Peptides against a protein of PDB entry 6FRK. Designs and how they scored, part 42

Target 1, 411 residues: chain A of PDB entry 6FRK
Amino acid sequence: NEEVLNAMLKEVCTALLEADVNIKLVKQLRENVKSAIDLEEMASGLNKRKMIQHAVFKELVKLVDPGVKAWTPTKGKQNVIMFVGLQGSGKTTTCSKLAYYYQRKGWKTCLICADTFRAGAFDQLKQNATKARIPFYGSYTEMDPVIIASEGVEKFKNENFEIIIVDTSGRHKQEDSLFEEMLQVANAIQPDNIVYVMDASIGQACEAQAKAFKDKVDVASVIVTKLDGHAKGGGALSAVAATKSPIIFIGTGEHIDDFEPFKTQPFISKLLGMGDIEGLIDKVNELKLDDNEALIEKLKHGQFTLRDMYEQFQNIMKMGPFSQILGMIPGFGTDFMSKGNEQESMARLKKLMTIMDSMNDQELDSTDGAKVFSKQPGRIQRVARGSGVSTRDVQELLTQYTKFAQMVKKM

## One batch from the design tools (peptide; aimed at target 1 L326 F332 D335)

Design b2_p17_2_s1 (made by RFdiffusion4, then SolubleMPNN; from b2_p17_2, 9 letters changed)
Fold by OpenDDE base, seed 2:
Structure b2_p17_2_s1 (fold): chain B 411 residues (1-411), chain A 17 residues (1-17)
Amino acid sequence: as target 1 above (411 residues)
Amino acid sequence: ELAELAKIVREFLRLLS
C-alpha cells in the first residue's frame, strides 16, 4: 500500500512540476498529502486514486489561500491601486483590464501612467484607455514618476474618482533602482492596495520574482497573467506562497475582456487537468442564451437543423478564444490549440457560417438538411457559388452536420 | 440544462477539432 501511494504521489509530483509548481511547494505538498492520508482507510478498498486526488486537491487549495482576506475597494471612497511588476508581465495591459472591469460595474475609474522609463508607455496607456473610454493621466515631459503619480492621484481625487489605478515602471530584471522608485511612488501616493502582476509563463522563476517584490514593497494582492498560454498556472502557487497575498484576478488573453475574478476551485481543477466545467457553464450563462431553452428542447426531441448549428457557431464565437473554451473541457490538453490553430479554427468556423449564409430558409430549417441537398444537387452548386467556395466545402459542411445530427438523435 | 449545453458545446468543439 505504501509503495502504491509513493508511486502515485511521484506521478502527481511530476505532473505538478510540469505545471510549473515550485519544487519546494511540491515537496511540501507531498509530505502534507502523506500525513493527511489515512492508510487504514486506503486498506478498506476505497478507490485509492480518488482518495489521493482529493488529498492533493485539498492541499493545493490551501496553497492558493494565503489566509488573508483580499482587499476590496469601498464604494463612494477614493481607492488608489498601485500596480507593480516586471516589464513583460502584462502589468500595463492588466491596469487597463482592471479599470475596464470596475468601469463596467459602474465605478468612476481612471488610469495614471507613472512609467517614465519605457519609451511610448504613456502612448500605449492612452491608446488602451481611450479605446475603453477610461479617463487617463500622464506626461510626455516629466521624467519623475513620483511627480506624475502624485499629480495624477491629486487630480483624480479632486474630481471624485472612486478607482485610481497607477501603472509604474517595469524592468527586465530585478533592479534595486526599480524597487527604490516603486517605494518612492508608494510613499508619495499612499496606495490603498499594491497589486503585483506576475506572468504565469516564467514557470519556476515565479517564486524568486514574487519574493523579490514582497521583500521591497508591501504587496497586498496578486494578479496572474498569460493563463491562456501553455502555462498551467502552477507559478501562481509560488506567488501566493512568497507574497502571502491572495490572487484577486487572472488575465486569460490579450483582449480587454480577457480578465476575470480569481476562483480557487476552477483554477486547481484546471491545474490538475480536470477542466473547468463550472467556468464553462458560467461563460455559457453570460452569453444570455435566452434561445438556449428552445434549443435544448429541440435537442431533447432529437431535432437539429442547419440553423440550429449556425446559432451554435455564433454562440461559440461569442464565448471568446477557442483555446479558453477547450481548456475548460476535461481531457482537452492545453496543447490541443496552439495560437496558430486557434486562428485557423476561427477562420474555419467563419467559413462554415459564410457557407450557411448562402443557404435558404428551407435548407436551414429542414430537420434533415443533408437529405434536402442530396435530393437536389443543384442546391450544393448554388450555395458554393453564393459563398465563393467549392462544392466539396459545402459537402464537408453537410457531412459534419449529419454527424452532429446523428449524435443529437442518440441523446 | 446548463450541463446539457456544456455537453453539446463539447461535442461541437470536438467535431471542429
Scores: peptide ipSAE 0.026, ipTM 0.520, DockQ to the pose 0.117
OpenDDE base, seeds 1, 3, 4, 5: peptide ipSAE 0.026, 0.023, 0.023, 0.025; ipTM 0.517, 0.539, 0.537, 0.531

Design b2_p17_2_s2 (made by RFdiffusion4, then SolubleMPNN; from b2_p17_2, 12 letters changed)
Fold by OpenDDE base, seed 3:
Structure b2_p17_2_s2 (fold): chain B 411 residues (1-411), chain A 17 residues (1-17)
Amino acid sequence: as target 1 above (411 residues)
Amino acid sequence: ELEKLAKIILEFLKLFS
């Protein structure tokens, strides 16, 4: 029994290390899991694997819980949120994502660029803010971030903004000058929340980086970025352990919408390769797919049309990055799609939709669309000509449709 | 029903991957 436990724990520890979980945290988890598992209960014929998985899951949940309640903005209050983090962490992009998130929730939100170190920082923030229709403040001439932050905060307080986000300077490394500047800004604006932005892709360096920020600045919240890449998110555990601060949001792509509230259970499930079926269901529900009772009823009857496929393509395009959606499926790692493959997949999807836009209602609404085209090959040529594609591209679409229609019939 | 739809979307995503 102990040998079996040790073997299974070794596999879990290896998987956690491959997920960028800090070696110290993996060791602690191993000890905690060993202490939590009664070897006698494992002898009684319970599924040893499920018990170990549950114990591991429970200990990972504890590692993501700092034991501190996350700060939340107060409605009708002027909430000042200061962002801190290294250059390349996604800090500036994350400021815009958070601002857009609150704006979409009906908060009066604004952005301040207090990054005077990076040439074009203000232009970048201004571009992002303008695209999202978020009010912004910054200077092209003022070089003191304290002055810019103070003036911007005062301006937006006087204009009764509820969410005032301050982006600060980043550096390539932890430098005392960076921390001094951050402290001066924090002292001047008296933020209600200090958010540390961390890149998940830095792996084992997450602990040391997060600790360096927490030791110098009163970090109260963490945002983890680049979870859409090769980063399995194990660095997030290191950030919580080092900062003793909750993860409040995660960045899941490059788009302004690729930003979600942190959920512990789904995150740990993904980290263990169990997927996030709940988050997938939530995303499906956000699409109001339930309003398509007609589709659900067709699927129950094993019916699937080209129009039904087109509607699913539209839904998939609304769900966000394919890499993120695939990463919610058990057994699909976030690594399954490189960023290049995602853009190519989206372009391919759009091409398929463009082909379908050249189909008629008889073709789209047929319960056997492929058979309609096979019986009258002239339809393939018409659709190919109408969409500006080859007859081969139309045949490939019909081949894919046939695979889906067969799958739906087996459900 | 949502699980079936999710499963179809998932199988769809698998074919585009």
Scores: peptide ipSAE 0.046, ipTM 0.680, DockQ to the pose 0.087
OpenDDE base, seeds 1, 2, 4, 5: peptide ipSAE 0.042, 0.031, 0.036, 0.036; ipTM 0.680, 0.657, 0.675, 0.668

Design b2_p17_2_s3 (made by RFdiffusion4, then SolubleMPNN; from b2_p17_2, 8 letters changed)
Fold by OpenDDE base, seed 5:
Structure b2_p17_2_s3 (fold): chain B 411 residues (1-411), chain A 17 residues (1-17)
Amino acid sequence: as target 1 above (411 residues)
Amino acid sequence: ELEEFAKIVKELLDLLS
């Protein structure tokens, strides 16, 4: 029994280390889980594997909870949010994502670029802000970030903005001059919240980095970026531990909508490779996919048409960014995101839908759409001409459909 | 039902990749 427990704990510890969880946290977790199980073995005839998984999950939930309530903006107040983080952390992009998030929630939101160090920082912020229709402030001539931040905050306070986001200079290295500049900006603008932006891909360096920021400025919130692809986000645990600050949002891709409120349970489930079943359920429920019953019933009968495939593509498009959808499905490994960017996947999906838009009802509603096209090759040529694609592209779609229809027949 | 839907979405996405 103890050997089996130790073997399972070793596998979990290995998986957590591979997920960039700090080695000290993994050791502490192992000890805590072992102690928890040794206490519970007296009480329940539960499957030992489930007990270990539950104990691991419970201890990971504690690691992402700093025991501090997340700061939330006050409606009708001018809330100043200062962003801090290393260069390349996704800080500037995250400022725009957060601004857009609040704007979509009906907040009067603006952006200030107080990054005077990086050439083109203001142009990048301006481009992102303009694309999202977010008001912005910055300077091409002022070199003092304190002046820019102060003027921008004053301007937007006077204009009764509710969310005032200040982007600061990032550095490649932890330089004392950077931290002093951040402190001077913070002292000048008196932010209601300081957000540390961390790149999940920096792995074991997350603790030292997060601590260095917390030791210099009063970090109150964490945002973790680049939780798309290979980064499992184990470094987020180190950031929470070091900053004693909650994760408030996660960045899950490059799109402005690849940004979501942090949820502890989905994050831990994903970290453990369990997927976000709850988030998928929530997302499916939000979509009011009432038409799913009809689909599920067809699938139970092994029926799958080109129309059914088209409707599923529409549902996928409604679910939002592919990165988020994939992150919710159990067993979608990091390897799926490596096969293409979200924009390419969306473009492929749109191309397939455009091909199907050129099909007729007989073709779309056939229980064997591929056979309809194989019997009358002139249909392929018609659809190809109608959709502006090659006959090969139509044949590829039909090949994909046939694979799906065969899979549905086996379900 | 939702697990079955998740499998379908997974398979759809796998074919789009």
Scores: peptide ipSAE 0.023, ipTM 0.433, DockQ to the pose 0.156
OpenDDE base, seeds 1, 2, 3, 4: peptide ipSAE 0.021, 0.019, 0.020, 0.018; ipTM 0.491, 0.441, 0.481, 0.459

Design b2_p17_2_s4 (made by RFdiffusion4, then SolubleMPNN; from b2_p17_2, 10 letters changed)
Fold by OpenDDE base, seed 3:
Structure b2_p17_2_s4 (fold): chain B 411 residues (1-411), chain A 17 residues (1-17)
Amino acid sequence: as target 1 above (411 residues)
Amino acid sequence: ELEELAKIVKEFLNLFS
């Protein structure tokens, strides 16, 4: 029994190390799992694998729980949120994502660029903020981040902003001058929350980086970025352990909407390759896919129209990048779509939708849409002209539709 | 229903992969 347990724990430990979980945390987890498993209960013929998986899951949930309640902004107050993190962590992009998240929820949100070290930092923030219609502050002439941060915070406080996000300089790990600058900014603006932004792709370096920030500034929240990449997110456990601070959000792509509240259970499920069924359910529910019951019912009857396909494309586009959706489905690895393929896939979907926007109701609602077009080739030419595409592009769409409609008939 | 939706989404996404 003990040999079998040790063998299974070795496999789990290997999988966690391959998921970028820190070796110290993996060792601790192994000991905690061993202590939590009753070997006598394992002897009674219970599914040993399920017991070990449950024990591992429970211990991973504890590793992402710092035992500290996440800071949340207070409505009708001026909440100052300071961002800290290394260059290339996605900090500036994450500031814009968080600002946009709160703005979409009806918060009066603004952005301050206190990054004076990086040439063009303010232009980058301004570009992102302008695209999202978020008010911003910064300077092209002031070189002291403390002055910029203080002036910007004061300005937006006077204008009754509720969410005031301050982006700071991102430098490389080895500069004490960065930490001094961050501390000076923090002391000047007195933030209600300090958010450490961490790149998940740095793997085993996550602990040592997160600790270096926490040792210098009072990090109260963590945001993990680039979880859409090859990183399985095991570095997030290291960040929580090092900062003793909760993960509040995750960045799941390059788009401003590729940002979601952190959920412990779905994240651990995904880390273990169990899929994020709950996050998929929540996203489906957030999309008000009540209309999908009617679609599921049609699919159960083997009916699938071009309109049903259009609605599915809309649903996919609302769910966010395909990699996120795929990564939520059990048995789809995160590797299924590279970032480049995702933007191309979304552009392809938008093109297909634009073609369908030039179709009429008879074409869209036909249970055999491809046959409607095959019987009257003049329809293809009309749709092609209406959508500004080639007749070949319309034929390719109809071929894809036919392939899918044939799959639905086999369900 | 969710397993069926996941299967449908899976099959749909496999058409674009």
Scores: peptide ipSAE 0.040, ipTM 0.473, DockQ to the pose 0.130
OpenDDE base, seeds 1, 2, 4, 5: peptide ipSAE 0.029, 0.025, 0.027, 0.027; ipTM 0.505, 0.475, 0.459, 0.482

Design b2_p17_3 (made by RFdiffusion4)
Pose (drawn by RFdiffusion4):
Structure b2_p17_3 (pose): chain A 374 residues (1-38, 47-273, 303-411), chain P 17 residues (1-17)
Amino acid sequence: NEEVLNAMLKEVCTALLEADVNIKLVKQLRENVKSAIDNKRKMIQHAVFKELVKLVDPGVKAWTPTKGKQNVIMFVGLQGSGKTTTCSKLAYYYQRKGWKTCLICADTFRAGAFDQLKQNATKARIPFYGSYTEMDPVIIASEGVEKFKNENFEIIIVDTSGRHKQEDSLFEEMLQVANAIQPDNIVYVMDASIGQACEAQAKAFKDKVDVASVIVTKLDGHAKGGGALSAVAATKSPIIFIGTGEHIDDFEPFKTQPFISKLLGQFTLRDMYEQFQNIMKMGPFSQILGMIPGFGTDFMSKGNEQESMARLKKLMTIMDSMNDQELDSTDGAKVFSKQPGRIQRVARGSGVSTRDVQELLTQYTKFAQMVKKM
Amino acid sequence: VTESLKELHELLKHLAE
């Protein structure tokens, strides 16, 4: 049985290694689901599913904008990850939700960058800012957020150039652009086909600049996006959106369960009964109930107080014979009144007859009356 | 406490009936 756990466990470790999941997290997840584990494909895959939900959970809720206030969002990520494409996908998302959204092109390096964000904003009917001539992105971002602030826009999304960590020049310039405009949220956009080099870059982005949200693009293809587990652990940020195509409407919020599945592949007879059950539990205590000075009108009249401390086990074979629908019903007496066929099965395996209940049903009706009167 | 004990005693009489 130790060999059936390991053959089925190394087959999921290969399923995650092929889904570009970091080899550090596969080796760690393997001995996490081995230590926490101490119709067969369900008792195994349910344990694997709960261990994955433990990893995709960063513990941090997403940054959401406030209507009536200026929200500046700054996009960061590697070269070619889809920042300019997801800039228009997000401005179009909020603009359709009713936000005064606008775009700013703070890319002064990439050829045809302002022309790219201009044509994406021209098409989606979204205001845009940028420059063909201005070579300083700190100037384009500052003079754009200033312009759209004096025009009272609520979502101001600043697009930046692609950068990698080994370029300290572009990492300083990213930190200065973030210090000039002071964004309310910084989004780390990552390609879904990224391999093992993802945890190092995503970590260096978190170190230089404060990354609070992560977007995974190019998920509409064959890439399952296992590199996102390494960006969530590095940036400590949850995934808010995913990109699912080249168009502006190929964009939707991140849901954890479909991504992990793809990455993996009045008083009733029941109340009359519980009140009795507690009066029998407090039943050997009936002599304490006759203690009160001047209240002892009677005690054990006609000896029938002895069988009121004997009827509740026989009535418990009826509850033992009951399932969770009758037991958890608001009116435990209405489930059997409509279907007196349930009065025969309660009588079979519990040894009580269907006759005994008629005297009980009268005793029930009288008890149900004096509680609604209570 | 006295009143709750009276109520439980009345329930026992009602069950004795």

Design b2_p17_3_s3 (made by RFdiffusion4, then SolubleMPNN; from b2_p17_3, 7 letters changed)
Fold by OpenDDE base, seed 1:
Structure b2_p17_3_s3 (fold): chain B 411 residues (1-411), chain A 17 residues (1-17)
Amino acid sequence: as target 1 above (411 residues)
Amino acid sequence: LVEELKRLRELLKLLSE
C-alpha cells in the first residue's frame, strides 16, 4: 500500500512540476498529502486514486489561500489601486482590464499612467483607455512618476472617482532603482491597495520574482496573467506563497474582457485537468443561451438535425476563444489548444458552417440528415460545388453529424 | 443548463477528435 501511494504521489508531483509548481511547494504538498491520507482507510478497498486526488486537491486549495481576506473597494469612496510588476508581465494591459471590470459593474473608474521610463507607455494606456471609454491621466513632458501619480490621483479624487488605478514603471530586471521609484510613488499617493502583476509563463522564476517584490513593496493583492498560453498556472501558487497575498483576478487572454475574479476551486480543478464546470456555466449564462430551450427539448427527445448542429457551432463561436472553452471541459488539458490550434479549430467550424450554408431546408431539418444524402448522392455534389469544397469534405461533415446524432440518441 | 453544458462538452469532444 505504501509503495502504491508513493508511486501515485510521484506521478502527481511530476505533473505539478510540469505545471510550473515550485519544487519546494511540491515537496511540502507531498508531505502534507502523506500526512492527511489514512493508510487504514486506503486498506479498506476504497478507490485509492480518488482518495489521493481529493487529498492533493485539498492541499492545493490550501496553497492558494494565504489566510488573508482579499481587499475590496468601498462603494462611494475613493479607492486608489497601485499596480506594480516587471516589464512584460502584462501590468499595463491588466490595469485596463481591471478598470473595465469595475466600470462594467457601475463603478466610476479611471486610469493614471505613471510610467515615465518606457517610451510610448502613455500612448499605449491612452489607446486602451479610449477604446474602453475609461477616463485617463498622464503626461508627455513630466518625467517624475511621483508628480504624475500625485496630480492624477488628486484630479480624480476631486472629480469623485471611486476606482483610481495607477500604472507604474516596469523594468526588465529586479533593479533597486525600480523599487525605490515604486516606494516614492506609494508614499506620495498612499494607495488603498498595491497589486502585484505576475506573468505565469515565467514558470519556476515566479517565486523569486514575487518574493523580490514583497520584500521591497507592501504587496496586498496578486493578479496572474498569461494563463491562456503554455503557462499551466502553477506559478500562481508560488506567488501566493511568496507574497502571502491573495490572488484577486486572473488574465486569460489578450482581450479586455479576458479577465475574471479568481476562484480557488475552479482554478485548482483546471490545474489538475478536471475542468472548470463553474466557469463554463458562468460563460454560458453570460451568453443568454436560455433561448435554446427549444433545442434542449429536441435533444431530450433524441432529435438532432444538421440545423441543430449549425446552431451549436454558432453558439460555440459566440462563447469567445475556443481555447478557453475547451480548457473548461474536463479531460481537455491546458495544452490542447495552442494559439495556432484555436485558429485552426475556429477555421474548421467556419468551414463546416459554410458547407451547411449550401444545404437546403429539407437537408438541414431532417432528423436523419445523413440518410437524406446517402439516398441521393447528387446532393453531396451540389453542396460541395455550392460551398467550394470537395465531396470528401461534405462526407466528413455528414460522418461527424452522424456521430453527434448517435450520441444525442443515447443521451 | 447542466444538460446543455453536457451536450456542448460532448460536441466539443467530438470536434477535437
Scores: peptide ipSAE 0.012, ipTM 0.386, DockQ to the pose 0.105
OpenDDE base, seeds 2, 3, 4, 5: peptide ipSAE 0.000, 0.008, 0.007, 0.008; ipTM 0.302, 0.372, 0.356, 0.363

Design b2_p17_4 (made by RFdiffusion4)
Pose (drawn by RFdiffusion4):
Structure b2_p17_4 (pose): chain A 374 residues (1-38, 47-273, 303-411), chain P 17 residues (1-17)
Amino acid sequence: NEEVLNAMLKEVCTALLEADVNIKLVKQLRENVKSAIDNKRKMIQHAVFKELVKLVDPGVKAWTPTKGKQNVIMFVGLQGSGKTTTCSKLAYYYQRKGWKTCLICADTFRAGAFDQLKQNATKARIPFYGSYTEMDPVIIASEGVEKFKNENFEIIIVDTSGRHKQEDSLFEEMLQVANAIQPDNIVYVMDASIGQACEAQAKAFKDKVDVASVIVTKLDGHAKGGGALSAVAATKSPIIFIGTGEHIDDFEPFKTQPFISKLLGQFTLRDMYEQFQNIMKMGPFSQILGMIPGFGTDFMSKGNEQESMARLKKLMTIMDSMNDQELDSTDGAKVFSKQPGRIQRVARGSGVSTRDVQELLTQYTKFAQMVKKM
Amino acid sequence: EEELEELHKLLQTLAEL
């Protein structure tokens, strides 16, 4: 049985290693689901599913904008990850939700960058800012957020150039662009086909600049996007959106369950009964109930107080014979009145007859009356 | 005392039944 756990566990470790999941997290997840584990494919895959939900959970809720206030969003990520494409996908998303959205092109390096964001904004009917001539992105971002602030826009999305960590020149310039415009949220856009080099770059981005949200693009293909577990752990940020194509409407919010599945592959007879059950539990205590001075009108009249401390176990063979629908019903008496066929199975395996209930049903009706009167 | 009076009356009602 120890060999059936390991053959089926190394087959999921290969399923995650093929899904570009970091080898550090696969080796760690393997001994996490081994230590926490101490119709067969369901008792195993349910334990694997709950261990994955433990990893995709960063514990941090997403940053959401406020209507009627200026929200500046700054995009960061590697070269070619889809920042300019996801810039228009997001401005188009909020603009359709009713936000005064605008775009700014703060890329002064990549050829045809302003022309790219201009044509994406021209098509989606979204205001845009940038420059062919301005070579300083700190100047383009500052003079753009200033312009769209004096025009009272609610979503101002600043696009930046691609950068990698070994370029300290572009990491300083990213920090200065973030310090000039002071964004309310910084989004780390990552390609879904990224391998093992993801945790190092995503971590260096978090160190130089405050990353609060992560977007995973190019998920419409064969890439399952296992590199996102390493960006969530590195940036401490949740995934808010995913990209699912080249167009502007190929964009939707991140849901954890489908991503992990792809990455993996009035008084009733029941109340009359409980009130009785507590009066029998408090039943050997009936002599305490006759204690009150001037209240002892009677005690154990006709000896029938002894069988009121004996009927509740026989009535419990009826509850023992009951399932969760009859037991958890608001009216435990209405489930059997409509279907007196349930009065025969309660009588069979519990040893009580269907006759005994007629006297009980009268005793029930009288008890149900005096509580609605209570 | 009142709760004990109520439970005593319930027991008398069950004795009459």

Design b2_p17_4_s1 (made by RFdiffusion4, then SolubleMPNN; from b2_p17_4, 10 letters changed)
Fold by OpenDDE base, seed 1:
Structure b2_p17_4_s1 (fold): chain B 411 residues (1-411), chain A 17 residues (1-17)
Amino acid sequence: as target 1 above (411 residues)
Amino acid sequence: DELLKLLKKILEELSKL
């Protein structure tokens, strides 16, 4: 029994290390799991795999819980949120995402650019803020970030803003001058929350980076960025362990909507390749598929058209990064699709849609679209010419459609 | 639920391509 436990724990530890979980945390997890497993219960014929998986899941949940309640803004108050983090962490983009998140919830939200070090920082923030219709402040002439931050905070306090987000200068590396500047800004504006933004893609460097920030600045919250199916979520565990601060949000892509409140259970489930069915349901519901009552009725009757397939392809494209969506399905690991494969899959989906754009309504709305084409092969040649593809590409599309239509008939 | 099942099946087939 102990040998079986040790073998399974070795496999889990390898997978967690491959997922960029810090070696120290993996060792601690292994010890905690060993201590939590009753070997006598394992002897009683219980599913050893399920017990170990559950113990691993519980201990991972503890690793992302710092035991500290996350800061939340108070409605009707002026909440100053200062962002800190390295250049390239996605800090500036995350400021805009958080501002947009609160604005969509009916908070009076604004952005301040206190990055005087990076050329074009204010222009970038202004562009993002303008696209999202978020009020912003910054300077093209003032070089002191303390002055800009103080003036911006005062301005937006006087205008009764509820969420005042301050973006600070990032550096390419940890430099003492960066931390001194951050401390001066923090002392001047007295933020209600300091948010550390961390790039998950830096892997094993997450712990050292997060620690260096926490040792110099009173980080109270963490946001993890670049969780777009390529960054292994293990860096998030390192950030929590080093900062002793909760993860409040995650960034899951480049779009302003690729931002969600951190949920411990779904995150750990996804990290373990168990999927996130709840998050998949939430993303499907966000599509506002209210007009799909007609589609649901067709599906109940085993009807599926080429148009119905086209609409589902559009829905999939709207759900966000394809790798992320696949990673929500149980049995698809986070690493199932490389960046190259995602772009190729999206290009392929778009190619299939372009072929269907050359079809007529009779072809698209037929409950047996494949049979319409099989009865009149000249349709295949027309569609191929119209879409600039081979007749083989059209036949491959029709083969794919036939598979889906058969699956719907079995639902 | 049926739409989610369909989308899941479409995603699963697209992942094999």
Scores: peptide ipSAE 0.179, ipTM 0.828, DockQ to the pose 0.060
OpenDDE base, seeds 2, 3, 4, 5: peptide ipSAE 0.154, 0.156, 0.160, 0.172; ipTM 0.809, 0.814, 0.817, 0.822; seeds 2, 3, 5 fail the geometry check

